Peptides against a protein of PDB entry 7Z53. Designs and how they scored, part 84

Target 1, 150 residues: chain A of PDB entry 7Z53
Amino acid sequence: PRIKNQADCIPFFRSCPACPGSNITIRNQINALTSFVDASMVYGSEEPLARNLRNMSNQLGLLAVNQRFQDNGRALLPFDNLHDDPCLLTNRSARIPCFLAGDTRSSEMPELTSMHTLLLREHNRLATELKSLNPRWDGERLYQEARKIV

## One batch from the design tools (peptide; made by RFdiffusion4, then SolubleMPNN)

Design b2_p21_4_s3 (from b2_p21_4, 9 letters changed)
Fold by OpenDDE base, seed 4:
Structure b2_p21_4_s3 (fold): chain B 150 residues (1-150), chain A 21 residues (1-21)
Amino acid sequence: as target 1 above (150 residues)
Amino acid sequence: TRKELFELDMEKNGVKYQPYL
C-alpha cells in the first residue's frame, strides 16, 4: 500500500547527474558537499526532548552539558537517564551512560557524538555572545536565536 | 542572514566570529 501521509516518509533525493560529453552509459552523479550536518538534530525534533536538552537552571539559553565530565574545560553532552541504559549494558566496565542528544543515535555512532558535541559547544558559545550583545534577552530568546544561527 | 548579522555585530564589538565548525 502506498503511504499517503508524507509525515510517515523519510525523503531521499537523487543527486543531479553529471553530463560528460562522451558516450558514457553509466550515469555519473555530481558530488555534493557532505561536510554540513543538520544542526536541527542537536536540538531534538520533539518538544519534550528539546526541553530536556536545554539548561533550564538559568536564563542564558544554553543547552545542557555533562555535569560529570569535561574535555579540557570544554563541554560534553549530558548523560541520559535511561532505566535500561544500553550503553551501560554494552560495556559494563566503562560505566558510561548513553548521551542525551537530539538524535537518539548519538551514542551509537562516534561521528554523531562528536558532531553533537561540537554543535553543543557552538550553540552555547553563540548564546553566550548573544547574551553579551543583548543583555536583556531572556533564555528563550537566546536559545532560539542561537539555534537559528547554528 | 541571521548569521551575517551576528558576525557584523561581533565585528562591531571588536570580536571575530570563530565557529567551532
Scores: peptide ipSAE 0.011, ipTM 0.373, DockQ to the pose 0.025
Fold by OpenDDE base, seed 2:
Structure b2_p21_4_s3 (fold): chain B 150 residues (1-150), chain A 21 residues (1-21)
Amino acid sequence: as target 1 above (150 residues)
Amino acid sequence: TRKELFELDMEKNGVKYQPYL
């Protein structure tokens, strides 16, 4: 089924169809990259939120990661600190808070959570590699340059 | 693009670009 509300979707675009010759029964796809990712949901659209999403404990330009849990050693999104945390209220026995991300819907949409997590990992990877290439860059420069590359 | 330039820099240093790892 076609999803009607595109605002809730990750913007992956379909490639153009290709039918070689007279064979219209088999629909092929052109091997083209048509998808794009708006990373603003990862970094936040407001400066206060953007700062809260960063790891400010060092000069490595990293985004903050979860301090309680990892995925087989890989980073997860940090938890938010909401007074009335809907995730805590939904399942009181689990006692797992909502994730903090640039998009407030992150914990409500697992697909977005996954994408945010992947881009978090990518940013931190990029920042780490940029630090290796540019040892004199401070945390702000590393963060901004990694953000531009993502 | 900046991303492509970064990938080239990584390749120059013998590092393969691995997105999202």
Scores: peptide ipSAE 0.011, ipTM 0.336, DockQ to the pose 0.025
Fold by OpenDDE base, seed 5:
Structure b2_p21_4_s3 (fold): chain B 150 residues (1-150), chain A 21 residues (1-21)
Amino acid sequence: as target 1 above (150 residues)
Amino acid sequence: TRKELFELDMEKNGVKYQPYL
């Protein structure tokens, strides 16, 4: 979908290249995702939204994932439940709702969708690893610690 | 940073940290 209000655009920057030594032909990417991406877009800025973005069916501290679709076994953002879903209205034949994320515009910009998806996956990966490292942690602890790492 | 601490913990436990692809 076309963004009508450009004032609300979030700038995205590629990771800065770092060339070791004098070798300018080989570059390493500096992870700058957290410097330019507000994690609130993934976790939600408000508690009710944050709860809706979590998987509350277990004590694994996971974020909710799409229950209908996956990307080769990888998680996708869950669908929202909007009364007047603009995504459904845009293409009535596709019947694909807007994604639920901390940013309501997550479905408007593919870049945001992709970034949110990646961070969702990373959170769930981190939470899973933290569970392995700390079996006694409950879902809240796992969620919070993973959130702090992201 | 928290990420660095996590990476250290993962390394200590024999797990190499790698971002999800």
Scores: peptide ipSAE 0.020, ipTM 0.470, DockQ to the pose 0.025
Fold by OpenDDE base, seed 1:
Formats: C-alpha cells, sequence, structure tokens
Structure b2_p21_4_s3 (fold): chain B 150 residues (1-150), chain A 21 residues (1-21)
C-alpha cells in the first residue's frame, strides 16, 4: 500500500490504505484484517491480467473457467497461453499447461491451485446470485460487486 | 461487512447462503 502517513492510516488493501473515521468502520476493518484474504491472487493485481481472467463473452460478471476440463461439473482454472510454458516443459508426458490466475505461482504449488480454484468458484457463485437478485446489473457491476464480497 | 450484507440480502430473498470458503 502507498501510505503517505503511516501514523494515521493502516495498510488494509494492497493498493489502498485504510483510514477509518468511525468506530464502526474500525471494527469492520479489524475484523476484515483478521480474516483478510488477499483476493489479488484470484483477480490479478494488474488490469491487463485482470481482464484476461474475466469471462468477457457475456454480461454475467464471471471469471474465466477452464474450457477443456471440469471437476465433476465444477469449474477449474483456465489455462495460460505461454509460448514457453514451464509446466509443459517440466513434464512432457502430462501435456498439461500452466493455469492462469492472479498469482503467477498458481501452478507451482498444488495448495495455491486449490485455493485459487475455490475462490474462482465462490466468485462465480456470488456473481450468479447477484444477477438473480439484481437482474438489471451489467457484467461489470456484477464482477465488481462479487469481487468486493470475496 | 460486505459479505454480511450479501447474506442478509440473500435471506430476504429466500436464498440460503452456502459459501465455498
Amino acid sequence: as target 1 above (150 residues)
Amino acid sequence: TRKELFELDMEKNGVKYQPYL
């Protein structure tokens, strides 16, 4: 976080400081910090990556999912399109490319892959429910609101 | 929290919230 005055503000978000002005806000932020999941690992910290992680084929505000494989009908992370894919190079027999996620380490550790998959599913679930509750919302709003909840 | 507000909204609409995490 880019904090100009660390005495007055608390690093709450990766990109923004938290400067609470009320006790209610302070408590909510403290609770959020104690349970804070850095969702940048799912959504991407850079706009070009964030766009590539979204399903832009509809107005449902969904994250992109794997188009080749599913887990018993459930979503998996999409594949990346790397020219020199390290996942393909390390195990030529498997022929499985690296996953695309907000964290470049997504394919390096199975634990990260699992966590990213769960958060992907949660986002898409939330976006789907938000669409049901708010049928007039477009894909951008659904995506942003779901992201705020995760 | 944002999550709590969502859960309340879901309950008002008769939808059971079931988080993955």
Scores: peptide ipSAE 0.021, ipTM 0.421, DockQ to the pose 0.024; fails the geometry check

Design b2_p21_4_s4 (from b2_p21_4, 12 letters changed)
Fold by OpenDDE base, seed 1:
Parts: C-alpha cells; sequence; structure tokens
Structure b2_p21_4_s4 (fold): chain B 150 residues (1-150), chain A 21 residues (1-21)
C-alpha cells in the first residue's frame, strides 16, 4: 500500500511503510507465496516503475499483463522496453525480450519469473474480487487494497 | 478456508463486504 504521509510512518513490511492505526492487514495464510517474498519485487519499489507495472487503460486496479502471449489463457508478465535488452542479446534465436517486473532480475532467474507471474495473477484475481465487493471503487482504490492483501 | 481468511482480511481493512450469490 502507498501511504501519502510517510513522515509519520515507519517501514514495517516489504518496501511499504506502516502507519499506526492503519487498516493495513496482510495475512500470510491467504497467499502462501507472499510469506516468502518481498512484494515490492512485484509492485516495484519506485513510483515510476510501479506505474509502469499497472494497467492504466481501465479503472480495475490491475497490474499490466503481457499483450502478446498467454499461458493457456492465463496472464504472463509484460515485456520490458529496454534499448539494449540483455535477454534479446543473450539468445538471439529465441527473440524473447526481458519481462518487466518490480525486480530487475525477473528474467535472470526462472524461479523469479514464475513467482512474479503467480503473484501477478493473484493481484489481478484479488482486484477483481474487490471490484465485485466494492463496485464504486476506482482503479486506484482497487489497486491499493489488492496490494495490501497480497 | 482461504475464502474465510480473505473475508476476514477485507473486514479488517475496512472494505465493504458483499457476499457472492
Amino acid sequence: as target 1 above (150 residues)
Amino acid sequence: SRKELFELDLKENGVEYQPYL
């Protein structure tokens, strides 16, 4: 979750600060993967990167997904747009660019790619559920609340 | 269940809860 007044907040979990009295609740039992990872690797630790990881084409609070490929109908990480893409340079025959994630290592380790993909899907699932529960929420609210849950 | 935990989390976060049909 993004908190506007960070001066009164302290780092608590992952890269997100926690404010006393906040409604931020993270339950490891809901998503077992989150118990072993820093979710900032999924959402991005910097605001410009975080914005680039979001689907800004609608008000559903979703993370961006790959527009070229799917995994049997399921979402994959979006591609990055690097000028000197190391993934393309490493294996020119594959012609697959690096994935975009909160962690720059997302395409360097298959384990990270898989994990980030699962968390991407989980976020979008949660955002969808939250939209059903709170139909008046805009994309920003849905995104933030889903991020709190993941 | 995971669903129950999810619902609990929503309540704790002050999210308006509407059960699915």
Scores: peptide ipSAE 0.020, ipTM 0.518, DockQ to the pose 0.023
Fold by OpenDDE base, seed 4:
Structure b2_p21_4_s4 (fold): chain B 150 residues (1-150), chain A 21 residues (1-21)
Amino acid sequence: as target 1 above (150 residues)
Amino acid sequence: SRKELFELDLKENGVEYQPYL
């Protein structure tokens, strides 16, 4: 929404808070926020990774989600399949492998993990909605359109 | 349009759409 009160400023970690006094400033800040969401961090910058991040078991255009764990019914990032998983090696008792995301640092920085998780959920939500609106769209179309919105 | 889809998203999330968001 248009920010009319500076008290409604939203700070963001990697950008200046959106405290616009004009519509132009609002747009610039929003663009900065969206630019912070480098789609490559969520979707992968390389096609092999991007494919691994997708749920290819259906035509719903979804990103892959963790098959072992959920957060109160909400999706979590899938695990990577690393031969020598550093996350497992670091804490053997936890037996939790590294997450797979567009950014290799996802398991190293909880802040990024959280953001990626949220965006994963948002993508899948959008894809689901788009499927409802466009039942004939295939998985590729749903995936791409959802990606554009996120 | 992308705008329309965005508006739909906001509505579904219980957020009133306003420009410049």
Scores: peptide ipSAE 0.016, ipTM 0.409, DockQ to the pose 0.023; fails the geometry check
Fold by OpenDDE base, seed 5:
Structure b2_p21_4_s4 (fold): chain B 150 residues (1-150), chain A 21 residues (1-21)
Amino acid sequence: as target 1 above (150 residues)
Amino acid sequence: SRKELFELDLKENGVEYQPYL
């Protein structure tokens, strides 16, 4: 698709903007934000980490989500499994481990945590939609295609 | 396809899709 006036456009895909005008949706906002956030923060820059960030229990191409907590049914980042978890050490009463993300700073800055969470949700949403559109795609294809869109 | 997903997303967001403009 081609859009004439890019002044009021927001990146939708990495290579394609969307121009909703004044009707900016959450999805468009998320896509716009990815222009300023390295996707490696979400997916990991190294394969071992990337695998740990994926849900490998199925062929849906999903990122792993927190198994203990949700935000009103919405996904949260999974917890990391650090030997000396600084998040646990700083606030012993809360007993909330550091989140696992592609960026080790994800738990240090709430802004990053929020961004990673949103992108996690968006990836999983995209993967789900891609599965619906392409039922024969395996988990790897779904994951990669969703990753390319985010 | 990604194109189809794009089109669907645009429709869902009330954005007119113009593939050739």
Scores: peptide ipSAE 0.016, ipTM 0.383, DockQ to the pose 0.020
Fold by OpenDDE base, seed 3:
Structure b2_p21_4_s4 (fold): chain B 150 residues (1-150), chain A 21 residues (1-21)
Amino acid sequence: as target 1 above (150 residues)
Amino acid sequence: SRKELFELDLKENGVEYQPYL
């Protein structure tokens, strides 16, 4: 992160301080979030789950996004495909299934849902930027490089 | 990482970026 005054910041292990009084770009904000969270919560801690969280319809290295809803044009987490979806059962009138994320608790905690959504968007942004810089990279390379940056 | 983000920004002029080779 490009934060000017670290003395007024809360330090983190990844050398990314949280500076409430500093001018923080969108990138700095995301970097601050990733300093608090294990990225495995976004990407999945196991390979089968990680594959399910990816967009495999193209070679762009993107994470999967919701196919039904967007937030003013911005991506939301995809829905899970559970046989007995607990989110559907708790409020049958809403008919909104659980979100799919690296952490199964994402739909239970609005804070996690929000964080995962932001990190999803950041990954896809990074993957898109890397594609522009490296047009010959395949989806796997783009995904892995973006993942390492997040 | 933070270092890679800096390198990525420096490479935004269209050159290939390979931080982990």
Scores: peptide ipSAE 0.019, ipTM 0.546, DockQ to the pose 0.025; fails the geometry check

Design b2_p21_5_s1 (from b2_p21_5, 7 letters changed)
Fold by OpenDDE base, seed 5:
Structure b2_p21_5_s1 (fold): chain B 150 residues (1-150), chain A 21 residues (1-21)
Amino acid sequence: as target 1 above (150 residues)
Amino acid sequence: MEILSQEEREQLVLERLQSLL
């Protein structure tokens, strides 16, 4: 193991065993960190990050979006606010900060950026539709239900 | 008050899937 001193281990559990429905010897597991489906790339795995990823200015249950740029009216990932932003350090001419997402690698390659953007848009679409269907739902309920669907 | 039925939830999931195609 990488950590030789077991006293330095933290009680971190990524998964839990799932209930076997059959005599299968293979141990099936469920996500024990975020949800059954790992959508941590969208919502983050930590509460502070999750909060930063949300639009807290209203009660629509939306994720935060870019405030400077849009794609034909469609949302883009918000920028991160890193002290030593590697994106700014790498390309000083463009001066485009790294994107904020549940996965810190969201800015490493366009494919990831695109997928994160897509999932961001889908969440916001779902939250909007859920609000339309359930006008009395608050932002937290909308966010959680949209998150459950994603 | 929750208005969304099970069928409506399923429909939303279906719409999601369709939107990704």
Scores: peptide ipSAE 0.000, ipTM 0.175, DockQ to the pose 0.021; fails the geometry check
Fold by OpenDDE base, seed 1:
Structure b2_p21_5_s1 (fold): chain B 150 residues (1-150), chain A 21 residues (1-21)
Amino acid sequence: as target 1 above (150 residues)
Amino acid sequence: MEILSQEEREQLVLERLQSLL
């Protein structure tokens, strides 16, 4: 498991409750994710997060990748930059920060981490191929067209 | 508690991913 230290508490944040104005007695939660099936887990549901998930250092339309680690030359998810990083708090020996993804649960579930990594790789592959086919496309168009295909 | 080296941290990440990919 990613979290090896069982002596420390794992910080959990409770969802904010939603109170519909009707006689509904069921306590619902505010949906912080997309209301339909899309790729928001990869690209983010909000513009600020989406921007942080992109490689803005060039005009290739790529998603941001890990700068410290690679999988035999293949990209990994970038690390997040949290003030109180729960991944660092739960496993102090490993000192591996949480991963940055469109879904905040990506660091909690290895299955999500793996799927997001695959989709990140596929996006970057598609963007690279699209750039080869369309050399005059800018980074925004490459990103959006790759996103449509994923 | 011993702090993992850079190589050990990389191996930890890769082992977890390789178990699922």
Scores: peptide ipSAE 0.019, ipTM 0.521, DockQ to the pose 0.034
Fold by OpenDDE base, seed 4:
Structure b2_p21_5_s1 (fold): chain B 150 residues (1-150), chain A 21 residues (1-21)
Amino acid sequence: as target 1 above (150 residues)
Amino acid sequence: MEILSQEEREQLVLERLQSLL
């Protein structure tokens, strides 16, 4: 092999095909990163990130929200805690840190920021409604069921 | 370089979001 150090290799695997229930010959891959629908932009694709995106201070199954700013009482994406925050480096006058989201590109384009904010709000809305309908559900179940709906 | 106040930063963030929502 040309590369002697395997640590220099990035592992890439082709996803297995999903078995179609119909006579459709189009190959679809199995989603191996997320559950049901790929919503990794909201929930993250890595377990540590997914946990950081959740509000773990209660059992409401909510995603974490910004603690410094709100939009007329509506939630915004939380800020990330990066040592060398590129958002702070690029615009020192604004002093706005990068947002924390499942998609690391959330702060690169306003459109992504907006979409992630909307989906975060929708998740939290759903989790809140699910809690009202099912008072005995714990935070994990609320989070997962809201995630299934989003 | 003048650093924006907290209120100015909040307004900037909100204006960006409101333009797209």
Scores: peptide ipSAE 0.017, ipTM 0.528, DockQ to the pose 0.028
Fold by OpenDDE base, seed 3:
Parts: C-alpha cells; sequence; structure tokens
Structure b2_p21_5_s1 (fold): chain B 150 residues (1-150), chain A 21 residues (1-21)
C-alpha cells in the first residue's frame, strides 16, 4: 500500500451493484431510494436517529418539533441534546442549541436548516391529513406513508 | 455577556432561517 501509516486509514465501503441479469457493461448501483426526492437528511439514515427525529408521544406519525420556538405558529426543527453543544459555544448569550435533523450539518448551514424545516412541516402536514383520511391507521403507518410521499 | 431573553433567542432562530422560510 502507498500509505504506510495505516492508523490514519478511513474505512470506505462501496455500494452493492445491481445485477439485472443481462450482459450490461455498465455497473449500476442498487437504488435504495423509494421516493423521487431523497429526504434521508430529514428522516435520518440510522434507526436510532430516525426514532429520535419522530414524535413518539402519540400515534400521529409526526416528526418531532421544537418545543421552545415557533415561526408564526409553524413548526421548527427540534433542538439536539448534545453534551458540549457547539452551537451554544458560538454565542453563549443566545443559548440556542444545535438543531436535530437527519443530517448532522443541519445547524452549520442555514440553507440546510431551512430545507429540513420545510420538509418536516410537509411531513407533519401529510401525516395529519392521512390521519384524517384513515383514522384507524397507527402512528407507524402514518409516518411511513407520509415519508413515502415526501 | 448578558443572556438573551426568550424573545431575543426566538428572533435569532427566526433570523437564521429567514432567507428561505
Amino acid sequence: as target 1 above (150 residues)
Amino acid sequence: MEILSQEEREQLVLERLQSLL
């Protein structure tokens, strides 16, 4: 190996190829996205994070929202619960923690925060509408169906 | 450094998002 210091190696894993069975010379990757828009940044890529992003206090299939602040009655992203929160260190007087989202960069770029907020609002809107249309659906189904639509 | 009020903090949060929300 060209790199002698293996202690600094970063593990990198390649996605699995899609094998359509024909003599396709082009290597295609397995499409893990079921929606037209990849909203993984909103829902999280890992199950523990995904659960933390959800409102688990009810069966409405909603994403968690900020409990301290609102935007003219509209939901904002919840705050993360970080030990030694870097967002609190940038301005100690503001005491505004980092936002919790599927992408850890959500608090680094206002553009990402805004997009995540919009998609969160849309998810919750959809989940609410789906609940109205399907009163017997549980929270998991509502969440998943709303997620598919987003 | 004076600690911001709840309203001031809310304003800062909103200002951060104001460009796209």
Scores: peptide ipSAE 0.020, ipTM 0.474, DockQ to the pose 0.030

Design b2_p21_5_s2 (from b2_p21_5, 9 letters changed)
Fold by OpenDDE base, seed 4:
Formats: structure tokens, C-alpha cells, sequence
Structure b2_p21_5_s2 (fold): chain B 150 residues (1-150), chain A 21 residues (1-21)
């Protein structure tokens, strides 16, 4: 390799091809994130991230929300806790961290931020309604059922 | 892709949220 220090290397793996059907001439990749089309951009595709995205302070099955800011009483995405937060590096004066979402790109484009915020709000709305309809459901069930609907 | 400041990003997010809600 041209680079002697392996610590300077960014691991980049080409996706494995999916098994081609008899008439498929186009190389498709294997889906290595989730088993189906879901809202993994909101919930994360990995368990540690998924846990960080949840409000674990209660049994309401809610996603975590911003603790510093609200939009007219409506939830915003929580801030991430990145060691080298690119949002803090980009605008050192504002001191506003990147948003935490299932998609790490949630802070790269306003459209993504908006969509993640909307889906977070929708999840929390659904979980709240599900709790009202099913008072005996625990937080895990509420979260999973709301997630299935989103 | 235009790199937005945090303030510009917030403003754009709020604008879009307002249009979608």
C-alpha cells in the first residue's frame, strides 16, 4: 500500500453483490442494514444507537428529544455527543451540536433534519396514543408498535 | 452543496417544518 501508517487509512468496503436472478444483468448489493424497508434513519440500524435515540427515563416508548430547545412546544431532535462534533467545529460561535438521529447525516441537510424531526414527532405522537389506548403496555412494546406504524 | 451556517440551517429547518406542519 502507498500509505504506510494504517491509522491513516479509512476502511472502505465494497458492498457484496446480491445473488443474481436468471435475468438480472444489473449488479445489486446485499442489504446489510435492516431486513426490510423501515424508518432506520430515525431509529438507527444498530442497537447501541437505537438505545441512545430512545427516552429511557420513562415507560412511554418515546424517542429522545432536545432538552434545550423546542419549536412552539413541539419536540426537536436531541443533540449528539460527538467527541469531534463537526457542527461545533463549523460554527464555533453558535455552539450548537449536531443532531442525533438514526442517520448520521441528519445535520448535513435541512431537509433531512426536518424529516427526522417530523418522524420523531410522529413516533412520539403514536406512542402516546398507543399508551392511551393500551394503558397496560410497557415502554418497549409502545416503542416497537409505534416504530412498526411509522 | 452550499455549506450552511448553524443559524442558516436552523432557519431552513424551521421554514421547512412550518411548511410541513
Amino acid sequence: as target 1 above (150 residues)
Amino acid sequence: MKILTTEELEAEVLKRLASLL
Scores: peptide ipSAE 0.000, ipTM 0.224, DockQ to the pose 0.025
Fold by OpenDDE base, seed 5:
Structure b2_p21_5_s2 (fold): chain B 150 residues (1-150), chain A 21 residues (1-21)
Amino acid sequence: as target 1 above (150 residues)
Amino acid sequence: MKILTTEELEAEVLKRLASLL
């Protein structure tokens, strides 16, 4: 059901009913906003942020990656470009900016940073594989299909 | 597209995450 009255409530549907093929009468739900998993931490919740998280220099459908550092050849989260970067203010000697992710808290905890990094890598892996399987797909389709799988 | 059970999805996610480490 779509909420018809938009004045009194936020029409925010996080889930859609899914009927399993089994005779289980239990109503299952899938994510109705993005992918099956709420991956807003990877892709952002706002269009400007989502665009900043993407590698727009090509048509490969990839997320942006760190340009200064890699983990044994593996991608890391890109750095943010904040005017008053709290990460730079916290450790002025290291001069390491905060990471850019779909969740602004990505730099608060290493565990969270790691999870975002893994999901970024998975997206880019999927987009790369999808490009290999579908050479004629453009960057937008690759990005969206990879996002649906994540 | 096959709708995965929660358990199947969790297993697939874990498998993928493990492959990224």
Scores: peptide ipSAE 0.000, ipTM 0.264, DockQ to the pose 0.022
Fold by OpenDDE base, seed 2:
Structure b2_p21_5_s2 (fold): chain B 150 residues (1-150), chain A 21 residues (1-21)
Amino acid sequence: as target 1 above (150 residues)
Amino acid sequence: MKILTTEELEAEVLKRLASLL
C-alpha cells in the first residue's frame, strides 16, 4: 500500500547504481563503504565524515562526543547536523537529532547506537591511554594508533 | 621516556584490560 501520510516518512534517497561489466538487469547500488575491515562504521569511509567524527578542539586524538547528554558520566555519540533530520521528523515530541557515526544507520537501530557508542568509548579510552604512554605523540598519531587497535 | 611501538602498546593495553577483568 502507498503510504499517504508523508509527514511521518523517513526521507530515503535512491542510491546511485553500480554499473557492472556484466549484462545484468538487476539494479545494484554502488558500495560507498570501504571494502576491508577498518572499523569504518566508527570512523567513516570518507575523509570529511572522518574529520567530523573527531574532536578537533585538542591534540588528544579523541572522537567527538555528545555535548548535551551523558550516560552516567560516560560519553554518548554526538548529534548529527542534518537539514532534514529523520530522527526529528519521526519523533517530534522527543526532539532528539540523529547520532553522528561512521555508519549513517547508527540511529535507526538501538543495537547499532549501542555498538557505536561502545566503540567510541573504547577509542577514546585507547587514545587516552596511548597519550599517557607516549606523551609526545600528537593528536593525529594518537587517533591513528587508537584506530588501528579498534 | 621510551616511545612504545604499536605492538608494545597493544600488549600493554591488553595487559591493562586483563587487569580490569
Scores: peptide ipSAE 0.000, ipTM 0.290, DockQ to the pose 0.018
Fold by OpenDDE base, seed 3:
Structure b2_p21_5_s2 (fold): chain B 150 residues (1-150), chain A 21 residues (1-21)
Amino acid sequence: as target 1 above (150 residues)
Amino acid sequence: MKILTTEELEAEVLKRLASLL
């Protein structure tokens, strides 16, 4: 390797190419996101991630929230459970993991983190209000209807 | 209980959001 000090290395991966059956010599990336405006930055583009973002402990249709920290009683994004968590690697003293959101870039800058946090709060607010208006709705319906509004 | 359409629900939510601002 050109870099001798591997202790300071950050893992970086190139996206996989899309291989259209055409003689196109231009390398395009595989689309890994939903193709329409659906707030996938909040809910994820894949079902496994979407499930991990949900609070499945009840039937309130809520997104998962941070269990360790709150902002003056307001919810924060939950922590991710990454094997090689870049947030833990960059700030070893704070020992704060990266945040879990629909977009993996949620922890790149405070502005993104804040936006994701606001949208999470809004979803949970909506789901709570929808439950109040429709007490007979189950958690799946509450989640999906809140998601449609967001 | 009147089952609100998605549109009616959105309108109600927007109304409530507006009342919070």
Scores: peptide ipSAE 0.000, ipTM 0.256, DockQ to the pose 0.019

Design b2_p21_5_s3 (from b2_p21_5, 8 letters changed)
Fold by OpenDDE base, seed 5:
Parts: sequence; structure tokens; C-alpha cells
Structure b2_p21_5_s3 (fold): chain B 150 residues (1-150), chain A 21 residues (1-21)
Amino acid sequence: as target 1 above (150 residues)
Amino acid sequence: MPILSTEEREALVLERLASLE
């Protein structure tokens, strides 16, 4: 029986059922409580940083992206806005600021930058797909659900 | 348990999430 009174219900899900088309007799469970990976490098560990990493100009649940550069149409990490930007101080001729990411070390190694960029792209891809599937979802829900998948 | 590809797992997750609206 379905509970009709939802006013006192907490929408708390630990797992979701997953039934592959090839074998529907076995009910698998997808983790619905937490993300599989600690993606603090993407989303930050503190609320102020997390907000800065998000595109708050719309309700699409997207992470912020670079406004100056793209990689063949693909998003790059946004630049940080540091008063004394070490990246600008290191190479004054290039005038490339440090990247903004959940991990402050994102600009120290190209490998880290690349991984953060890939995960940012994946989040935005997922959020976009989720928006397509759920047009009525707001930006917060889109962001959180995409985050759970990443 | 069936071994699903990354794409298959993603599809299942997205489908389930869509059903939770």
C-alpha cells in the first residue's frame, strides 16, 4: 500500500532499484544516498567555495566555466579571482590566472587541471541531460542529482 | 549480477532519477 499522507514523510532514499533489461529477475540497487567518489576536488568542501564553483546565473544546475577560453567548444575551468594570484606572478607575460576548482592545487599540475576539467564537463553534461528528462527540476536539484552521479 | 558498461549504468541512473520527479 502507498502511504497517502506525505506531509510527515521524509523523502530519504538510500538505494534505488535497478533492473537491467537482460535480466529483470534480479533486482540490483543503486546507491542513492551518497556519491561513489569523493568529488570535493570538483565541488569544494566549504559552502562559500561550492557556491563560487556553481553557475548561479540560471537554474540549470551547472558548474561555472571559463568565460575567456574553450577547448574546441568544450568547457574549461573558470579562472579564480585572487588578489595576489600566484599564476599571474609566476608568468607575468602570459597573464593567465589560476583556475578555480574545489581543490586549490588545481593549477599546480596540468594533470590535476585536466582531471578537474573532465569532471566539470561530466557534471555539466549530466545536469543538462537531467534537465532534459526533468524540465520542472530547479537548479539546486539538478546540481545535487548530477553531483550524486559523478 | 550483470556486468554493465559505463553507458548502461549511466542510463539506468538517469532513468531512475527521472522517475523520481
Scores: peptide ipSAE 0.000, ipTM 0.256, DockQ to the pose 0.019
Fold by OpenDDE base, seed 4:
Structure b2_p21_5_s3 (fold): chain B 150 residues (1-150), chain A 21 residues (1-21)
Amino acid sequence: as target 1 above (150 residues)
Amino acid sequence: MPILSTEEREALVLERLASLE
């Protein structure tokens, strides 16, 4: 190999192909992250990230929201706590960090930011309504049931 | 890294959110 220091190498693996159907000529990869539809862009695909995305200060099953800003009383995505925050580097004067979401690209495209914000709001709405309907449900159940609906 | 400035991103987010009301 041209690179002698293996520490400089980034392991890059090609995804395994999914089982082809009889008439499928297009190679599709296996989804090894989550279910085919689970809104992992909002909830994350890994437990540590998922926990960071949740409001753990109460038992309402809510996602974490921005603590500095709101949109006319409506929730915004929480800010991330990145060591080298590219959003802070992009505009050092504004000092607005990147948003924390299940998809790390949430701050790269405003469309993604919008969608994540909407789904976060929807989750929190659902969790709130579910709590009203089911006062005995704990935060974990509320979160999971809201997540299933989203 | 984001291509848009912070202000541009914010503006576009607000625009998109407003369009979905």
Scores: peptide ipSAE 0.000, ipTM 0.137, DockQ to the pose 0.026
Fold by OpenDDE base, seed 3:
Formats: C-alpha cells, sequence, structure tokens
Structure b2_p21_5_s3 (fold): chain B 150 residues (1-150), chain A 21 residues (1-21)
C-alpha cells in the first residue's frame, strides 16, 4: 500500500454505481435512500434498520433509546453494534460506540447527533401522547402515526 | 378505533414546529 502507517487509516468505501443500461458514460451512484420526505434520517430507509431503531419490548410504538446514558433524565440515541466501529477505533480510551440512527452519519459531528436525538425524543413524546389519546392502539399503529407527524 | 381528528393531528404538528423555534 502507498500509505505505510496503517494504524491511522480509516476505512472508506466508494458507493456502487447505478447501471441504467443507457449509453451514458456518466457514473451515478445507486440511490440507497427513500425518494420522498419521510424523516428517513430518524427511521431508516430499509426495513431491517427501521426495526433495529424501534423499541420492540413493548407495544408503545417507541424508538429505542440508550440504556447506559441519559441527559438529565432525557433519552439519548442508542449505541450501534458495528463489527468495525469507527468511534471505538478513533477514541479507544473512551470506549463509546457510534450511535444508531436512521442516518449512519449521526456520529460524524455533535450537531448531527443532537438533531437525531431531538427527533428521537420528539417521536417518543408523540407516541406517548398518542397512546394516551388512543389507549386501544397497538405499538405498530402508534409508531406509524407518530412517524407521520415527525 | 382512532379518536384523533385531522385537526388534532395538525395541532400536534404545529406544537412540534413551535418547539423547534
Amino acid sequence: as target 1 above (150 residues)
Amino acid sequence: MPILSTEEREALVLERLASLE
């Protein structure tokens, strides 16, 4: 490899190209996100991720929250479970994993983390209020209705 | 059955928007 010091290397991958079958020589990336405004940064663009972001331990329609830390009693983003977690690699002493959100970039800067945290809190607030108003709603309906509002 | 009207749903959206200011 051209770079000799691999200890400081961060894994970085180029996106896959879209192949429309045309004679166009311009390389475009595959769209891996939803094509409409749906707060996918909070809920994810794929079903497996969306499920991982949800609190499935009850029927309250809530998003998953951090189990180790809180901000003065307020929820924080849950931690991700990455095989090669870049957050653990960059700060080995703190041993704090990257946050899990609909957007994988949630841990790139504090401003993004804060915004994702805010929207997670808002979803859970809405779901809680919707449950109060509609006690007979199940967790799926609560989640979807809160998602529609966010 | 849901008891929320369209107006009530809109009110929740407005509340959210107000909280972001």
Scores: peptide ipSAE 0.000, ipTM 0.191, DockQ to the pose 0.020
Fold by OpenDDE base, seed 2:
Structure b2_p21_5_s3 (fold): chain B 150 residues (1-150), chain A 21 residues (1-21)
Amino acid sequence: as target 1 above (150 residues)
Amino acid sequence: MPILSTEEREALVLERLASLE
């Protein structure tokens, strides 16, 4: 059935097609993710997103964390800042925005939320330990080295 | 001050994995 309440619709956009090298009629989408294993689900596949995922307030190489909520003192994913936030639209009473992660689906599936949260925590743990071991490392190096380990 | 080597980074990963068991 056609959804008539457009106010509660998830703002899906039509993907750009990938140009196939063969004579196929199937409209495939272009892959916007990195094609190699680099934990882009945590860090993003694009520089602007990667920057937004980082805690840029210090030189500790940490990922950004939720500023409103914690899990028994442990970090949660930061909230995104979407104009038409589907999380706010789907549950207006909770008023909980979508989470910001490298994977945009992090808020659509609790499993992804959990995994990204764990990986965020692990990154921050690693960056902290690396800072302890290498006090002279700057935030960029800490971030990159922690990222390599994750 | 020590620079973390590749081996040391790997050790950190292994230690973490061991702590999760």
Scores: peptide ipSAE 0.000, ipTM 0.187, DockQ to the pose 0.019

